# Peptides against a protein of PDB entry 5TUV: the designs that were tried, part 141

Target 1, 107 residues: chain A of PDB entry 5TUV
Amino acid sequence: KEVIDRLRYLKAEIEDLELKERELDQQKLWLQQSIKNVMDDSINNRFSYVTHEDICNCFNGDTLLAIQAPSGTQLEVPIPEMGQNGQKKYQINLKSHSGPIHVLLIN
Target 2, 107 residues: chain B of PDB entry 5TUV
Amino acid sequence: AQECQNLEVERQRRLERIKQKQSQLQELILQQIAFKNLVQRNRHAEQQASRPPPPNSVIHLPFIIVNTSKKTVIDCSISNDKFEYLFNFDNTFEIHDDIEVLKRMGM

## One batch from the design tools (peptide; made by RFdiffusion4, then SolubleMPNN)

Design b2_p22_8_s1 (from b2_p22_8, 10 letters changed)
Fold by OpenDDE base, seed 5:
Order: structure tokens, then sequence, then C-alpha cells
Structure b2_p22_8_s1 (fold): chain B 107 residues (1-107), chain C 107 residues (1-107), chain A 22 residues (1-22)
């Protein structure tokens, strides 16, 4: 009897949690679309940038590369492996499908 | 008894997923707010300056920031259409997305 | 041209790699 009652309780709770999870999934999709719409707005797009000063204020002491690429650009950072010369290879691979990639150097 | 235990494990798993999804949703909200604040800042700045910034002085979203030592040697291979980039570093680097930058900017 | 950091652009290096969407 106790086991049966516990099973019923757990099953009911899990069902409620499933509903909650689906709700959150839908909310996420809606918000993602909302963000996209806001960013794609002509006025917002015109002003969707940061300055060199902004970047310099966020980081200090090192070389900074700013890499601008279209949405959906693919980024790969392979696990460092030993090269033929015995040195580890540190790499970044980028591929865009919708436009060119731009790189700015900030010192 | 075993069935109860299995359901309890499942319940806990679902609770954790829900928690993660709630956190992700909150993060998306903050991203949207940060973006709107950025746009507003830039609009006001350009109005005060009565001119847009030079094209090469700003980084348009979306972007990433690569941070590495001043001593790091960076080799870059670029496709003809600039759709593909291969970066090679002789030392370690850090990558930061635009979302993190906006956070650091206080947006 | 900048002295440091050293950045080299090699347009002749073949490109071919896999990617993860960001």
Amino acid sequence: as target 1 above (107 residues)
Amino acid sequence: as target 2 above (107 residues)
Amino acid sequence: SIEYPKIHINPNNPLGFKYIKV
C-alpha cells in the first residue's frame, strides 16, 4: 500500500514536471525569436556595435583580436595536439556561410 | 521499491533540467536587455557627436574576442572569399563572446 | 605593419576543417 501510494505520487509529480519543462522550452524559443527580431531591426542593427575603447576597458595587458562574423558562423577550437616539431598546436577554425569574416587587432 | 527508486531518480533529473532551463531563460532576458542598452548608448553617443564612428573603429555584433599574450605569434590563413579562417597560435589563448563583453561593459 | 604582436597572414595555406556552430 505504501509503495503504491508513493508510486502514484511520483508519477503525478513527474507529469507536472514534464509540463513545466515543455513550457520553459516554448518560452526559450519565443525569447530567442524575440532577440533575433530586436537585433534584425534596422535601427538596432545600425547601432549594434562596440568600440575599441569598450574592448580595452574589458580586457588588459594582452593582444586582443576582434573577430566579427555573420550569425551562424561555425567556430572550432581543436584540442591542442603535438605538432611535428613537438610543439602544441593552438588553433581556431572559422567558417561562415552567409558573409565575410572581419578581424580587427586591438592593442 | 525498485520502481520507486527509479522514479525518484527520474524526478531529480527533471528537476535539475528545469533549473538549468530557468537559468538559461534568465540569461537570455539579460542578453536582450544588454543589447537594448548598447543600442541606446550608441544612438545617444552618435547624436552628441553628430557623426557615426569610423567603420574600422567599431566591432559589429556578433563577434568574439580572442585574448592572447603580446608575445604570441598568430598565423592566419584566409580563404579568397573571406568565409573561412584558420588561426594558428604558438601559445594559449582565451575566447570571449559578445555577450560576455556586454556584461563586462555593464550593459 | 606591427612588430608585436606578430601576425602573419597566409593566403596560400589550404583551408579544410570541421566546425561547431556558435
Scores: peptide ipSAE 0.158, ipTM 0.866, DockQ to the pose 0.065
Fold by OpenDDE base, seed 1:
Structure b2_p22_8_s1 (fold): chain B 107 residues (1-107), chain C 107 residues (1-107), chain A 22 residues (1-22)
Amino acid sequence: as target 1 above (107 residues)
Amino acid sequence: as target 2 above (107 residues)
Amino acid sequence: SIEYPKIHINPNNPLGFKYIKV
């Protein structure tokens, strides 16, 4: 009796949790679309930038590269492998499909 | 008993996923707020300066920041249309996205 | 010192770079 009641309770709770999870998924999609809309607005887009000073204030002591590219640009960082000379290769591959990539040396 | 245990494990798994999704939603909200604050800051700054910043003095979103040692040698191969970039480093590096930068900026 | 790999990409960024693990 108690086991059966516990099973029924757990099943009902799981169903409620499924509903909650679906609600959260929908909210995520809504927020993501909202962000896209806000960022694609002409006025917002015009002012959607950071300065060299902003970056320098966030990071110190190293070489900083800023890479600006269109949304959806593909970023690949292969696992370092031994090169022909026996040195590990550290690489970044970027591929844009909608516009040029721009690179700036910050410091 | 075993069935109850299985359902309890499932229940807990769903609860954890829900918690994670709630956290992700909160982060999206904060991202949107940070972006709006960035836009407002820049708009005000340009109004005071009575001119936009020079093109190469700012980094437009979306972007990433590559951080590496001052001693790291960086080689870059670029396609003619600037749609493809290959970076070679002789040492390790870190990559940070624009969201993290905005957070560090206090936006 | 910088450790590799350290990639700080927010997977929830709808307009960010698409990180592809190779």
Scores: peptide ipSAE 0.488, ipTM 0.900, DockQ to the pose 0.650
Fold by OpenDDE base, seed 4:
Structure b2_p22_8_s1 (fold): chain B 107 residues (1-107), chain C 107 residues (1-107), chain A 22 residues (1-22)
Amino acid sequence: as target 1 above (107 residues)
Amino acid sequence: as target 2 above (107 residues)
Amino acid sequence: SIEYPKIHINPNNPLGFKYIKV
């Protein structure tokens, strides 16, 4: 029966897809660890920066703030809701657990 | 049959997840490449200049860029240990991560 | 907690919203 054949095919394909998905999951984990290792390398870390010029060249002439923080720093950007004063509140909340946060005004 | 339909749905769900994971993996690969290119650029630049850049002229990874109007008023509250920051804006802003910056830089 | 007085930064221009991946 066509339905029976289709069921068999689908089951076999799903099994193959499960294997593929697990492979991708593993590859992602390895790559994530690789990136961490590369960034934590002393030489790479020494040169892991951009310049003010780099930033200015990437954006227009508006105000640019550069916020440097340790990896894993919590970033909260609440939905702009009405504040107590009747004005929408636009906020950025930052919380680091491993080091200080540094802020630079680019322009 | 209902079983066939259920398996078709499951198959499609898995295919979509695999596609998403493949895309995420490619993004991670590009991130690592961009980072390595950044490091090489900076190494070469410092060799040409025969000195490191001034400490306040560079932004170390990881960082975010906040872009807002020059008319925007920004209030910043900082914890005593500089681990917590609260930014208040009277207008909208844009946030860009370091990965996007590297992409815009052509890394 | 945040204990310092607010520091005022006065840039000159407005922008729309775009969120980041961290």
Scores: peptide ipSAE 0.390, ipTM 0.894, DockQ to the pose 0.040; fails the geometry check
Fold by OpenDDE base, seed 2:
Structure b2_p22_8_s1 (fold): chain B 107 residues (1-107), chain C 107 residues (1-107), chain A 22 residues (1-22)
Amino acid sequence: as target 1 above (107 residues)
Amino acid sequence: as target 2 above (107 residues)
Amino acid sequence: SIEYPKIHINPNNPLGFKYIKV
């Protein structure tokens, strides 16, 4: 019947899509590793920076903090709350496992 | 008929996931290109200047930018080893990663 | 009122910060 034929067709297509999805997953992993390799290269790493001017050109008007940290540094931003004095409380928690964190005030 | 519909829904879900993963791969490629362009720019600039920039004048990758109002009061608590940071804000803020910055820079 | 921080972190960045929602 038509329904049976459609089912067989769909199952075959889904199988092909599963293969495609797995292929994309592998490609992502390879590409991510490639990026790591490029950025970890001594020469590339030496020049992997932006300037204060670069940042100022990207943002305007507000206070800008630049936080440099080792790869994989954990960033936590809790849900903001109202303090006891009615003051809003916002937080950023940073935890590095491989090196110090460096903070620069841009403006 | 119901099984046919279920498989059609599954097919569509997989197609959408594949599309998303393809987009993510493209994004990663662009990230790698942007990084290489950044390195090239900085390398050329330092060659022209015949010296590296001062250590505190640049922001090394990876980094994040915290953007908040000029009126925002910021308090920072730092561990002795500088591996842990706690930032307290009395108002909201925005965080932007280095990839977004590179995009804004046109890299 | 409380305005939630806006966070623009690419989760696919292989070398970036690890953002954890809490």
Scores: peptide ipSAE 0.690, ipTM 0.924, DockQ to the pose 0.885

Design b2_p22_8_s2 (from b2_p22_8, 8 letters changed)
Fold by OpenDDE base, seed 4:
Parts: structure tokens; sequence; C-alpha cells
Structure b2_p22_8_s2 (fold): chain B 107 residues (1-107), chain C 107 residues (1-107), chain A 22 residues (1-22)
């Protein structure tokens, strides 16, 4: 009887959890669309930038590259493997489909 | 008994997924807030300066930051249309997205 | 044919704000 009661409880709870999970999934989708709308707004887009100073304040004095690319740009960072010269390959591949990529050397 | 155990495992799995989704949702909320704060900051700054910043002094979203040693040699190959970039590094590098930058900026 | 010009970035690059353009 205790087992039966536990089974009933668990089944009911799982059903509630399924509903909660679907609710969260929907909320995520709505929020993602909201963010897109906010970023695509003309006024917000005009002011959607960071400065050189902002970047320098966030990182140390190493070489910093800022790479600006359109949304949806493909970014590939292959796992470092040995190249033909016996040195590990450290590589970044970028492919945009909607506009040019811009690179800013900060230091 | 076995059925009860199976349901308890499923229950725990669902609870964990819900927790993860809640965390992801909160992250998205924070991203949107950070973006709005960035826009507000920039808008105010331009008003105070009575002009927009120089074009080459800002990085427009979306962007990534590549951080590497100053000793690192970077080779960049660019397609004719600037839609494809290939970066080769002779040493390790770090990539940070704009979201992380906004966090570091305290937005 | 797609041509990929090569640009070297090193310590010898000028400091400050600079867009790398081909």
Amino acid sequence: as target 1 above (107 residues)
Amino acid sequence: as target 2 above (107 residues)
Amino acid sequence: EVVYPKIHISENNPLGFKYIKV
C-alpha cells in the first residue's frame, strides 16, 4: 500500500514537472525573441557598442583582437592538433553569410 | 518496487533539467538587462560629448574578443568579399563573447 | 577564384585603434 501510494505520488509529480518544463521552454523562446527585438530596434542598435577602453579594462595587456561579425556568422575553433610542421595548430575559422567581418586590433 | 525506483530516477532527472532551464532563463534575463544598460550608458555618454564616438574607436555587437600573448604570431587570411576569415596562431588564445565582456564591464 | 591575402599581426603593429583591412 505504501508502494502504491508512492507510485501515485510520483506519477502526479512527474506530470506537474512536465508542465513546468514546457512552461520554461516557452518562456525561453519568448525571451529569446524579446532579446532579438530589443537588439534589432533602431535606437538600441545605434548604441549597441563597446569602446576600446571597455575592452582594455576587461582584459590585461596582451594582444586583443575585436572581431565584429553579423549574427549567425559561423565560428569554428578546431581542436589543436599537430600540423605538418610538428607544431600544434591553433586556428579560428569565420564564415559570414550576411555581411563582412571587421577586425579591430586593440593592442 | 522497481517501478517506484525508476520513477524516482525520472523525477530527479526532470528536476535537474528544470533547474538548469531556470538558470538559463535567468542568464538570458541578465543578458537583456546588461544590453539595455549598455545602450543607456552609451546614449548618455554621446549626449555629454555632443557627438558620436569615432567609428574606429568602438566595436559594434555582436563581437568576439580574442586574447593572446603579445609574443603570439597571428596570420590572418581574408576572402575577397571579407565574408571568410582564417586566423592562424602559433600559440594558445582565448575567445570571449560580447556577453562575457558586458558582464566584466559590470553592465 | 577566391584569393585570401595574408596579414601578419605581431608586436610590431601600431598601438591604438585600428581596423585591419585588406
Scores: peptide ipSAE 0.049, ipTM 0.858, DockQ to the pose 0.031
Fold by OpenDDE base, seed 5:
Structure b2_p22_8_s2 (fold): chain B 107 residues (1-107), chain C 107 residues (1-107), chain A 22 residues (1-22)
Amino acid sequence: as target 1 above (107 residues)
Amino acid sequence: as target 2 above (107 residues)
Amino acid sequence: EVVYPKIHISENNPLGFKYIKV
């Protein structure tokens, strides 16, 4: 009796949670599309940038590379491995499918 | 009894996923706000200067920032169409996306 | 000791880079 009642309660709660999760999934998709629409707006796109000063204010003391690329550009950072000369290889691989990649050096 | 335990575990798993999705949704909202603030800032700045910034003085979204030591040697291989980049570093580095930069900027 | 790069990429960036762990 107690087990049966507990089972019913749990199943009902799980069903409610499933509905909530689906709702959140839809909200996420909607918001992602909203962000895309906002960023793709002609005026917003024109002003969607940061300056060298902005970057310098966010970071200090090191070499900074700013890499701009189209949305969806693939970023790969392999696990460092030893090269033939015994030096560890630290790499970044970038692959764009829709446009060129641009690199700026910030000192 | 075992079935109850299984359902309780499932319930907890779903609750955690819901919590994570709620957090992700909040993050997306903040991203959109930050972007709008960035656009507004840049519009006002260009109005005050009565001119747009030089093309190579700004970094357009989306972008990433690579931070490494001043002593790090960086080699870059680029495809002919500039769609593919291979960076080699002789030391470690850090990567930060544009979202983090906007946060650090206080947007 | 293997020193790994520190990567701060949001998994919730609809128009950002697609980070592929390799």
Scores: peptide ipSAE 0.588, ipTM 0.911, DockQ to the pose 0.908
Fold by OpenDDE base, seed 2:
Structure b2_p22_8_s2 (fold): chain B 107 residues (1-107), chain C 107 residues (1-107), chain A 22 residues (1-22)
Amino acid sequence: as target 1 above (107 residues)
Amino acid sequence: as target 2 above (107 residues)
Amino acid sequence: EVVYPKIHISENNPLGFKYIKV
């Protein structure tokens, strides 16, 4: 019947899509590793920076903090809540596991 | 009929996931290109200047940019080893990663 | 009124910060 044929067709297509999805997952992993290799190269790493001017050109008017930290540094931004003093609490928590964190005030 | 409909939904779901993963791969490719362009720019600039930039004049990757009002009061608590940071703000802020900055720079 | 911080972190950045929603 038409329904049976459609079911068989759909199952076959889904199987093909599963293969495609797995292929994309592998490609992502390879590409991520490639990026790591490029960025960890001694020469590339030496020149992997932006300037104050670069940042100022990207943002305007407000106070800008640049926070440089080792790869994989944990960033936590709690949901703002009213503090005990009746003021809102806005926080950023940073935790590095491999090196110091460096903060620069841009403007 | 119900099974057929279920498989059609599954098929569509997989197609959407594949589309999303393809887009993510494209973004990773662009990230790698942007990084290489950044390195090339900086390498050329330092060659022309015949010296590296001062250590505190540049922001090394990876980094984040915190953007907040000029009126925002910022308090920072730092661990002795500088591995942990706690930032307190009396107002809201925005965070942008290095990838977004590179995009804004046109890399 | 609480205004939530706007966070723009790329999830696919293999060497970036690890954003943890809390």
Scores: peptide ipSAE 0.653, ipTM 0.919, DockQ to the pose 0.909
Fold by OpenDDE base, seed 1:
Structure b2_p22_8_s2 (fold): chain B 107 residues (1-107), chain C 107 residues (1-107), chain A 22 residues (1-22)
Amino acid sequence: as target 1 above (107 residues)
Amino acid sequence: as target 2 above (107 residues)
Amino acid sequence: EVVYPKIHISENNPLGFKYIKV
């Protein structure tokens, strides 16, 4: 009796949780689309930038490269492997499909 | 008993997923707010300066920041159309996206 | 020791770079 009641209760709760999860999924999609709309707005897009000072304030003591590229640009960082000369290769591969990539040395 | 345990495990798994999704939604909201604050800051700054910043003085979104040691040698190969970039480093590096930068900026 | 670069890419960046793990 108690086991059956517990099973029924758990099943009902799981169904409620499924509904909640679907609601959250929809909200995520909505927010993602909202962000896209806000960022694609002509006025917002015009002012969607940071300065060298902004970056320098966030990071200190190292070489900083800023890489600006169109949305959807592919970023690949291969696992370091031994090169022909016996040293590990550390690489970044970037591939854009909609526009040029721009690189700036910050410091 | 075993069936109850299985359902309880499922219940807990769903609860954790819901918690994670709620956190992700909160982050998206904060990102949108940060972006709006960035736009407002820049718009106000340009109004006061009565001119836009020079093209190479700012980094437009979306972007990433590469951080590496001052001693790291960086080689870059670029395609003719600047759609493809290959970076070679002789040492380790870190990559940070624009969202993290905006957070560090306090936006 | 295998040393990997530290990559900090948000999972919630709809207009950002697409990180592809190789």
Scores: peptide ipSAE 0.448, ipTM 0.898, DockQ to the pose 0.881

Design b2_p22_8_s3 (from b2_p22_8, 9 letters changed)
Fold by OpenDDE base, seed 2:
Structure b2_p22_8_s3 (fold): chain B 107 residues (1-107), chain C 107 residues (1-107), chain A 22 residues (1-22)
Amino acid sequence: as target 1 above (107 residues)
Amino acid sequence: as target 2 above (107 residues)
Amino acid sequence: EIVYPKIHISPFNPLGFKYIKK
């Protein structure tokens, strides 16, 4: 029957897709590890920076804060709310587990 | 048949996930390329200058950029070890990570 | 008026900040 044949076809295709997805997952893991290795290399790490000029070329008009922190630093941005006196309240919470956080005012 | 329809839905679901994962891989590849280009640029620049940049003149990866109005009042509470930061803003802001910055730089 | 912050964090940055949505 056509339905039976279609079912067999679909099941076979899904199996192939499962293999493809697993392949992509593995590739992602390998690539992520590769990036980590490259960035952690002593020479690359030494030169892994941008300048104030770089930032100013990317952004303009407003106050720019650059926050440098160790890899994996937690960034939390709570839902903004109104304060007691009607003052807008916006927050950024940062938590590092492996080193100090550095803040630079760009402009 | 219902079973056939279910498998067709599953097939489509997997196809979409595969597409998304392929896109993610492409993004990671571009990130690695951008980083390598950044390192190469900085190495060349320091060679030409015959000295490294001043410590506070550059922003080391990883970093984020906080963009807010020049009129925004910013308060910062810092832990003694500088592992925790709390930023308070009286107005909204934008946050951009280093990956986006590298893209904007054309790396 | 509350204007929600715009967060542009790559979801696939292996060494970046860990963004926790609230």
Scores: peptide ipSAE 0.668, ipTM 0.919, DockQ to the pose 0.853
Fold by OpenDDE base, seed 5:
Structure b2_p22_8_s3 (fold): chain B 107 residues (1-107), chain C 107 residues (1-107), chain A 22 residues (1-22)
Amino acid sequence: as target 1 above (107 residues)
Amino acid sequence: as target 2 above (107 residues)
Amino acid sequence: EIVYPKIHISPFNPLGFKYIKK
């Protein structure tokens, strides 16, 4: 009897949690669309940039490459494997479908 | 008893997913705020300077930052239309997205 | 003064890649 009551309680709670999870999923989609709209706004887009100084303030001492690419650009970083010369291959593969990729050397 | 245990495990799993989704929503909100702050900063800066920054002095979103040693040799292959890039490094590197950069900037 | 790393750039024929930047 106690087990039966516990089962009923658990099933009811799980149902409530399912509803909550779906609500969160919907909110995420809405927020993502909101962010997209904000970023796609002509005025916001005009001012959606960082400076070399900004980047230099965030990172110290090393070589910094800034790679600007359209949203949706494919980024692949393969797991390092041994090359023909016995050295590990460290690679970045980029593929854009909507525009050119731009690379800047920061320091 | 076993059914109760199974449902309790399921409940806990759903609770954890909900918690994770709530955190993700919060992150998205912060990202949107950070972006808006960036835009406001840049608008104000350009108003004060009465001119936009030089084209090659800024990095437009979206972007990534590649960080590697100054000793690292970087080979880059570029398609004719600049839609595809292949980077080869002779040593390790780190990739940071624009979201992380905005966070580091305190936006 | 800025010391630049060794960077080599060359053209290549297009290939296919994966994953997405948002």
Scores: peptide ipSAE 0.060, ipTM 0.860, DockQ to the pose 0.074
Fold by OpenDDE base, seed 4:
Structure b2_p22_8_s3 (fold): chain B 107 residues (1-107), chain C 107 residues (1-107), chain A 22 residues (1-22)
Amino acid sequence: as target 1 above (107 residues)
Amino acid sequence: as target 2 above (107 residues)
Amino acid sequence: EIVYPKIHISPFNPLGFKYIKK
């Protein structure tokens, strides 16, 4: 009796959770599209930037590089592995598909 | 009994997924708000200055920030069309995306 | 001691790059 009741309860709850998860999935898709629309807006795009001062205020690094690239640019950071010379390889690979990449030295 | 246990595991799995999706959704909302605040700030700043900032003084979204030591040697290979960049570092570095920068800026 | 770079990747980056971590 208890097992049967528990089974029924669990099945009903799982069904409700399925509905909730689908709702969240739809909300995510909607929000992603909204963000895209906001960023693609001509006015917003015109003002979608940070300054050198902004970056300097955010970081206390010795060397700061700003790398600007089109949306969708592939960023690959391989796990450091031993190179042929026995040194660890620290790499950043960038591949754009829609436009050039720009690099700025901040400090 | 086994069926009940299986359903309980499934329920818990779904609950965790829902929790993760809710968190991701909240982050997306905050990202959108931060972006809008950035745009508003820049619009106001340019109005006060009565001119746009110099082109090389700003970093347009999307971008990443690379932070490394002054002693780090950075080798960069660039494709002819600047669509591909290969960075090699002789030491460790940090990568921060534009979202994190906006967060640090308090947007 | 092996020190790895710090990488900050969001679950979804609508404002930035497509991250591929290997």
Scores: peptide ipSAE 0.053, ipTM 0.860, DockQ to the pose 0.791
Fold by OpenDDE base, seed 1:
Structure b2_p22_8_s3 (fold): chain B 107 residues (1-107), chain C 107 residues (1-107), chain A 22 residues (1-22)
Amino acid sequence: as target 1 above (107 residues)
Amino acid sequence: as target 2 above (107 residues)
Amino acid sequence: EIVYPKIHISPFNPLGFKYIKK
């Protein structure tokens, strides 16, 4: 009796949790589309940038590369492997399909 | 008893998944707010200056920041149309996306 | 085949990219 009651309770709760999860999934999709719309707006797009000062304030003591590329640009960072010279290879591969990539060096 | 235990595990799994989705949703909300704040800041700044910033003084979204040691040598190969970039580093590096930058900026 | 030009970037002598200091 107790086990049966517990099973029924758990099944009911799981069903409620499933509903909650679906709600969150829909909210995520809605928000993602909202963000896209906001960013694609002509006025917002015109002002969607950061300055070199902004970047310098976020990081210190290192060499900084700013790489601007169209949305959807492929970024690959291969696992470092030993090269023929015995040194590990640290690489970044970028491939855009919709526009040029722009790189700036920031001190 | 075994069935009850199985359902308990499933319940906990769903609860954790919901928690993760809630966190992800909150992050998206914050991202949208940060972007709007960025746009407002830039619009105000350009209005005060009565001119847009120089083209090479800003980094347009979306972008990434590559951070590496000042001693790191960076070799870059680019395609003719600048659609493909191959970076080689002689040392380790870090990559930060624009979302993280906006967070660090306090947007 | 795509031929890529080689560009070297350093804090002291950047080549082929815009370099901006604080």
Scores: peptide ipSAE 0.026, ipTM 0.849, DockQ to the pose 0.030

